# Designs tried in a protein design run: peptides against a protein of PDB entry 6B4J. Part 262

Target 1, 315 residues: chain A of PDB entry 6B4J
Amino acid sequence: DITMQWYQQLQDASMQCVLTFEGLTNSKDSQAKKIKMDLQKAATIPVSQISTIAGSKLKEIFDKIHSLLSGKPVQSGGRSVSVTLNPQGLDFVQYKLAEKFVKQGEEEVASHHEAAFPIAVVASGIWELHPRVGDLILAHLHKKCPYSVPFYPTFKEGMALEDYQRMLGYQVKDSKVEQQDNFLKRMSGMIRLYAAIIQLRWPYGNRQEIHPHGLNHGWRWLAQILNMEPLSDVTATLLFDFLEVCGNALMKQYQVQFWKMLILIKEDYFPRIEAITSSGQMGSFIRLKQFLEKCLQHKDIPVPKGFLTSSFWRS

## One batch from the design tools (peptide; made by RFdiffusion4, then SolubleMPNN)

Design b1_p29_4_s4 (from b1_p29_4, 14 letters changed)
Fold by OpenDDE base, seed 2:
Structure b1_p29_4_s4 (fold): chain B 315 residues (1-315), chain A 29 residues (1-29)
Amino acid sequence: as target 1 above (315 residues)
Amino acid sequence: EERKKELEEIRKEIEEKQRELEEEELARR
C-alpha cells in the first residue's frame, strides 16, 4: 500500500528528527536547558497568538516564525532567541513548531472551528518556505489523527488494548480511555485544520508556485474514504467536517467531477453509514445528510464560516 | 438498475481522476 508506505516514511522521518535533537532535549546542562526552553517558547508562542482579529497581526506572526526558521534572532520572553544558539536548534524548532500547529488543530480548532483558517494559512505559508516543517506537520497530524491519512488502524494479535486505543487517536490516561465526544471533537479539529491547509495559500508568497500539499490531496482523501467501510459515528462526523471546510474549494477546482463525487457519497456511501449508525449517533448522520442534500439541491457549496476575505488582509 | 450502473461509472471516474492526480504529483517532484 503506497499510502501506508508514505505514512510510515513520514513517521520515520519524524522519529529521526527527534533523535537528531536528542542531545538538546536530554542535556542536563543548565545552559542547554535554558536554550531548549527559549527555543520552545519562540517556536510555539507565536502559533498560539494566531487569531481571526487582523491580517496585519497574522503577518507579524508569520514573519516572526519565518525569521526564527531562517536563523535570524527573534524576541521571545524579553530575550533574543536564535536557532543558532545550539547546533540542534533548527531541528528542534521545526519539530516543535509543527507539533504546535497540530495541537492548535486538536485544541483551538476543535473548540472554535473558524480558527482553522488563520492557523492553516500561516501553516501553509511556512510550509511553502520550509518544506521540512510541512512534512513534520503531516507526521504529527497523521499520528494523532489516522483518519486524516485516511486509514483505520487495526488491532493486531498480541497488541495491548491501550496501545490500540492510542493508535486510533484516543488519549489514554491512568488506564482510562478518552470519552468518545472528546475524541471526536479533537479529531474534528485536526481534520478541519487539514482541510483548510490544503486549500489556502499565504497571500504574500509566490502564488505562481504549486501548493506543496494542495487540493489534489483533498480528492485523494475523499476517494480513499469512499473505498473504506465506514466507522460508527467517526466517518459521518469527519466527512462532514472535511466537506464543510474544503467542499467549496473542491467544487471550484474539480467542478462537475466533484458534483459526481457528492452524488456517489449521497446515494452509494450514505446507506453504508446509515447501516452502522445507532440511534444515539444520529446527530452526526443527520448533519451530514442535511449538508449533502442542501448542497445537491442548491447546486452550491457555501464558503465556510471563518474563511479569510480580502477585508481581513486589509485590517 | 440503471442508476446503479451510473453510480458504478462515477466510481470509476473518481478512481481515474485520482490516478491522474497522482501522476501529476509525481511529475512535479
Scores: peptide ipSAE 0.661, ipTM 0.959, DockQ to the pose 0.810
Fold by OpenDDE base, seed 4:
Structure b1_p29_4_s4 (fold): chain B 315 residues (1-315), chain A 29 residues (1-29)
Amino acid sequence: as target 1 above (315 residues)
Amino acid sequence: EERKKELEEIRKEIEEKQRELEEEELARR
């Protein structure tokens, strides 16, 4: 399976990255620990500062992240920080930065769906300039949300239940599995972030270049989902999330072909979702139903709430 | 039955488009 090969390649690359900076992370030296913490803060704090407030602020954040990745010194916590402070600094920062982007999907976007767009546009822009960060974003995303690949992890003989739950993306703490609503909320956030990334380009970059991970991956994701048996509650939830965020962009890009896909989703795939939906899971099902029906009826998919406008970039 | 055939055709078109997009991406690398 080409999809699983791709998944595994990204995971392998991520693991290799961790091994490359192991010296920095495992060092007991006080200076190395300090550098590690400074680099971690320099990589993650700017991402946490991303907001929907102003385009100018977003540009500042982008420039800071790009500067850090480019080996330039940046101010963080009142200190001058550079990846050149340690031979493993760049690898470490790239990994932590990518991890933080995905974490913002998991946490911030999960709670505030509109936050997907400013985070995604920065991530996309950084990805254009730093492809390794993009690969690591995918690796982190796929690990936390296998549905973003997409694939549904299967239980294997001899596997511990907790391990299976973790593979599915559940958090397990003190032998307690995460509640289903919290799980779906986190998965939704990550899917929404991904759906935003594949459609957004940093406006101050080289727009003539092809998106490093563009809308073609949106088509791929949907095509793959349609070839999979739905998972209870998960498929309905995430399919809605994906279509709500990038459906308009896919419509504009693929036009009649995308409408045909929506028809197939509604008439062929949706009944399969219905067949596995319990009475307690009707919320996600109904949302998807209403969305599909409305879009097909009006032959239009609305621009998602929070989409960045020209006025945002002038602020 | 006619509608079923139409949906099957759509499925084939989706897969064809997917292949096309994959080929385009490979050509860019």
Scores: peptide ipSAE 0.658, ipTM 0.958, DockQ to the pose 0.775
Fold by OpenDDE base, seed 3:
Structure b1_p29_4_s4 (fold): chain B 315 residues (1-315), chain A 29 residues (1-29)
Amino acid sequence: as target 1 above (315 residues)
Amino acid sequence: EERKKELEEIRKEIEEKQRELEEEELARR
């Protein structure tokens, strides 16, 4: 399967990256430890500062991240920090930066859906300039949220239940599995972030260039989902999240063909989702159904709340 | 049954579009 091969390639690349900077991460040298911590902060703090408040601030954050990845010194924690401080510094920063973007999906976006857009536009812009960061974003995203690939992990003979739960994306601490609502919330955040990334371009870049991971991947994701047996509660939840965030963009891009896809979801896929939906899970199903019916009835998918406008960039 | 056939056609069109998009992506690289 081409999709699974792609998944595995990204995971392998991510693993190889970790091995590459292992010397930095495992060093007992005091100076190396200091450099590691400084680089980690320099990579992650700017991402945490992303907000919906002002486009000018977002540009400053982007410029700082780009400068860091370009080997230029940046100020972090009152100190000058550069990836050139260690031979493994760039790989480490790229990995940690990508990890942080995905973490903002599972935390910030999960709690505040509108946050997807400013985070995504920065991620997209950085991805355009630094393709390796993009690959690592996908690797982290796919590992935490296999549904973003998409695939549904299966239980294998001899597998421990906890390991299966982790493969599904659940957090397991002290033999306690994450509650379903928290799990779905995190997955929703990551899917929403992904759906935002594939449609957004950094406005200060060369927009004549092709999006490094654009809306064609949105079509792919939906096409793959429709070819899969739905998973209880998960499919209905994440399909809604995806369509709410990037449905308008897909509609504009693929027009009649996208509407045909929505018809297929409504008439062919919904019954399959319903068949596996328990009474306690009807909320997610109903939400998806209502959204789709409204869109089909009005022949329009609304622009998602939090979508970045020209006014945002002038602020 | 007619509607079923229409839905099957839509599925084929989706797959065709997917192939088209994949080819376009490969051509750009």
Scores: peptide ipSAE 0.658, ipTM 0.958, DockQ to the pose 0.764
Fold by OpenDDE base, seed 1:
Structure b1_p29_4_s4 (fold): chain B 315 residues (1-315), chain A 29 residues (1-29)
Amino acid sequence: as target 1 above (315 residues)
Amino acid sequence: EERKKELEEIRKEIEEKQRELEEEELARR
């Protein structure tokens, strides 16, 4: 399976990255520990500061992240921090930065769906300039949310139940599995972030270049989902999330072909979802149904709430 | 039955488009 091979390559690259900065992470030297912490903060704090408030602030955050990745000193926690402070600093920062973007999907976007767009546009812009960060974003994202690949992890003989649950994306702490609602919320956030990334370009970059991971991956995702048996509650939830965030963009890009895809989703795939939906899971099902019906009836997919407008960038 | 055939055709078109997009992506690498 080409998709699984791609997924494995991403995971291997991520693992290799971790190995490259192992010296920094495992160092017992006090100075190395300090550098590690400073670099970690420098990489992650700017991402946490991303908000929907003003485009100018978003640009400042972007510039700070880019400066850090470019080997320039940045101010963090009252200190001047640079990836040049340690030979493994760049790899470490790229990894932690990518991880943080995904965490913002998992946490911030999960709670505030509109946050997907400012986070995604920064991530996309950084990805254009730093491809390795993009690959690491995908690695982290797909590991935490296999449904973003998409694939459904399978239980293998000899596997511990907890490990299987983790592969499915559940958090397991102290032998307690995450509640389904929290799980779906986190998965939704990550899917929404992904759907935003594949459609957004940093407005201050070279837009003449092709998006490093563009809407073609949106088509791929949907096409693959349609070839998979639906998973109870998960498929309905994430399909809705994906379409709500990037459906308008896909419509604009692929036009008639995308409308045909929506018809197939509604008439062929949706009944399969219905067949596995219990009475207690009707919420996600109904939401998807209403969305599809509305879009098909009106021959329009709305711009998602929180989409960044020209006015945002002038603020 | 006719509608089913139409949907099958749509599925084929989606798959073809997917192949095209994959080829385009490979060509860029």
Scores: peptide ipSAE 0.660, ipTM 0.959, DockQ to the pose 0.807; fails the geometry check

Design b1_p29_5_s1 (from b1_p29_5, 13 letters changed)
Fold by OpenDDE base, seed 3:
Structure b1_p29_5_s1 (fold): chain B 315 residues (1-315), chain A 29 residues (1-29)
Amino acid sequence: as target 1 above (315 residues)
Amino acid sequence: DVVVDIIKEYKLFNPKVLELQEEVEKELA
């Protein structure tokens, strides 16, 4: 399966990255520990500062991240920090930065859906300039949310139940599995972030070039989902999240072909979701139903709440 | 690009979805 090969390639690249900076992460040297902490803060704090407040602030954050990845010194925690402080510094920062973007999907976007757009536009812009960060974003995303690939992990003989649950994206702590609602909330945040990334371009970059991971991946994702059996509650939830965030962009890009896809979802795939939906899972099902019916009735998919406007970039 | 190749070689099991994909690719070419 070509999709699984892609998944595995990204995971292998991510693992290789971790091995590359292992010397920095496992060092007992006080200076190396200090450098590690400084680099980690420099990589992650700017991402946590991303907000919907002003385009000018977002540009400052972008410029800081780009400067750090470019080997330039940046101010972090009152100190000058550079990836050149350690030979493994760049790999470490790229990995931690990518991890943090996905974590913002998992946490911030999960709680505040509108946060997807400012995070995504920065991630997209950084990906354009630093392709390795993009690959690592995908690797982290795919590992935490296999439904973003999409694929459904299978239970293997001899596997511990907890390990299988983790493969499915559940958090398991002290032999306690995460509650379904919390799981779906986190998955929703990551899918929404991904759906935002594939449609957004950094406005101050070279927009004449092709998006490094554009809307064609949105089409691919939908096509792959439609070729899979639905998973109870999960498929209805994430399909809604995806379409709510990038449906308008897909409609504009693929026009009539996207409407054919949407009709196929409603007429062919949706009944399959219904067939596996229990009475206790009707919430996600009903939400998807209402969304599809509304879009088809109005022949329009609304621009998602929080979409960045020209006025945002002038602020 | 490996990703572009993956998309081009992406095999769909649903024939309707495959047809739609081919139509989109023709329009974007």
Scores: peptide ipSAE 0.028, ipTM 0.591, DockQ to the pose 0.158; fails the geometry check
Fold by OpenDDE base, seed 2:
Structure b1_p29_5_s1 (fold): chain B 315 residues (1-315), chain A 29 residues (1-29)
Amino acid sequence: as target 1 above (315 residues)
Amino acid sequence: DVVVDIIKEYKLFNPKVLELQEEVEKELA
């Protein structure tokens, strides 16, 4: 399976990255520990500062991240920090930055869906300039949310249930598995972030270049989901999240072909979701139903709430 | 139909995984 090969390649690259900076992370030297902490803060704090407040502030954050990845010194925590402070500094920063973007999907976007757009446009712009960060974003995303690939992890004979639950994306702490509502909330945030990344481009970049991971991957994602047996509550939730965020962009890009896809979802795939939906899961099902019906009736998919406008970039 | 062809190309299905997922979900409830 080409998709599983791609998944594994990204995971292998991520693991290799971790091994590359292991010397920095495992160092007992006080100076190395200080450098590690400074680099970690420099990589993660700017991402946490991303907001919908002003386009000018978003540009400042982008420029800071790009400067750090370019080997330039940046101010962080009142100190001058550079990836050149350690031979493994760049790999470490790229990994931690990518991890932080995915974490913002898992936490911030999960709680505030509109946050997907400013985070995604920065991530997309950084990915365009630093492809390795993009690969690491995918690796982190795929590991935390296999539905972003999409695939369903297989249970192997002799596997512990907890390990299988973790592979499915559940958090398991002290032998307690995460509640389904919290799980779906986190998965929703990550899918929404992904759906935003594939459609957004940094407005100050070279627009003549091809998007490094564009809407063609959105089309692929939908095609793969439709070929998979629906999961109870999960499929209805994530399909809605994906279409709400990137459906308008897919409609504009693929036009008639997108409408064929949407009809196929409504007529052929939606009944399969209905067949596995229990009375306790009607919320996600109803939301998807209403969304599909509205889109087909109006022959339009609305621009998602929180989409960045020209006025945002002038602020 | 291009859409149908694309869907066929990316066919992914494992009923055993689905069954196990449902079991896990029941344990959470």
Scores: peptide ipSAE 0.031, ipTM 0.456, DockQ to the pose 0.073; fails the geometry check
Fold by OpenDDE base, seed 5:
Structure b1_p29_5_s1 (fold): chain B 315 residues (1-315), chain A 29 residues (1-29)
Amino acid sequence: as target 1 above (315 residues)
Amino acid sequence: DVVVDIIKEYKLFNPKVLELQEEVEKELA
């Protein structure tokens, strides 16, 4: 399976990255610990400052992240910080930055769906300039949300139930599994972030270049989902999240072919979702139904709420 | 109606959606 090979390749690359900077992370030296903390803050704080307020602020954040990744000194916590402070500094920063982008999907976008767009446009722009950060974003995303690949993890003989639940993307703390609503909320945030990344280009970059992970990956994702058996609540929720965020962009890019895909979803796949949906799980199903019916009726998919306009970039 | 026309054509063109999928997958490989 080509999809599983791709998944495994990204996970292997991520694991190798962790091994590469293990000397920095496991150091008992006080100076190394200080450098690690400074680099971690320099990588993650700018991402946490991303907001929907002003394009100018977003540009400042982007420039700071790019400067850090380029080996330039940046101001963080009142100190000058550079990846050159340690031989493993760049690998560590790339990994922590990618992890933070996915975490913002899991936490911020999960709670505020409109936050997907400013986070995604920065992530896309950084990915264009720093491909390794993009691969690490995918690795983190796929590990936390296997449905972003997409695939459904299988239970293996001898596996602990808790480990299987974690592979499915659930948080397990003190032998308590996360509630389904919280699980779906986190998965939704990550899928929405991904759907935003694949359609957005940093406006101050070289737009003549092909998007490093563009809408073709969105088409692949949809096709793969439709070729899989639906999961209760999960498929209806994430399919809606994906289509709400990037459906307009896919419609514009693929035109009639996208409408064929949408009809396939409504006529062939949607009944399969319905068949596995219990009366207590109708919320996500109804939301997807209403969205599909509205889009087909109006022959249009609306621009998602929070989509960045020219006015945003002039602010 | 464009949707009706697409539905009529859909039964005929389901292969094209699959072809496009295959093309996209090849671009990703």
Scores: peptide ipSAE 0.018, ipTM 0.530, DockQ to the pose 0.063
Fold by OpenDDE base, seed 4:
Structure b1_p29_5_s1 (fold): chain B 315 residues (1-315), chain A 29 residues (1-29)
Amino acid sequence: as target 1 above (315 residues)
Amino acid sequence: DVVVDIIKEYKLFNPKVLELQEEVEKELA
């Protein structure tokens, strides 16, 4: 289908990117190793510095990332670093930057949901200026969280159980699969980050341009989820995460059509989730239920906690 | 319209979507 083709195209592009910078990553030369490490730090440290503290600091981080991707020298670890230091430097930095954004979803947003917004607005702004970074973000996101596509990986004959578990997004270390709560926490973080990216625009960019991966993809995601059989605990968790983060934006954009979708979720799809929900999974189910009921009752979806305000950008 | 297309796609899987849409229109009116 078209969704799986899109998924595969992004994965192929990501794999090709890795191949393009293999010379840099596999080099035994001391200078090449130094360049690699400097570029890796220059790409990833600014992303780790993203916070909700001040809009001015966020702008500085954005400008630094953009400068690096534009071939300009940036200061990192007391050194001047540029992607021009190696022919494969740009590809490597784009890949590592995209990977780091997704890791922030997986780790930081998973633990602190409010962190989704400052990370997402930087990611969106960088994506607008550097489309390849956006494609690589999707590739990393889709690989770690197939539910962000969405699709459910299938077990193939002859596949090892561990490999299937990894395809589902589980971490498997030393033949031990990740606990379900930790798995869902990581998936939640990535979905929340994605839901934030598709609605946010960098305020200092050309806002007249179309969002490179906007709310239409949010609508697509919902539609695709609703056309799939629910998964135990997973669907209730991620549907809540998605709607909590981008439901307000979808409501504003699609108005009456969004409410039709929400009613469809509540009246048609939610009973299907209930039917597969065990007593031990009631937490996610109840959260989704309460959210849907509240939104329908009030005819409003609240602005998510951590949403960046005008006052943030003046700080 | 992407929204219309997606709703149409969903209708292929669930005919109740039309009924729900009519109900929504009544409630939001």
Scores: peptide ipSAE 0.021, ipTM 0.539, DockQ to the pose 0.060

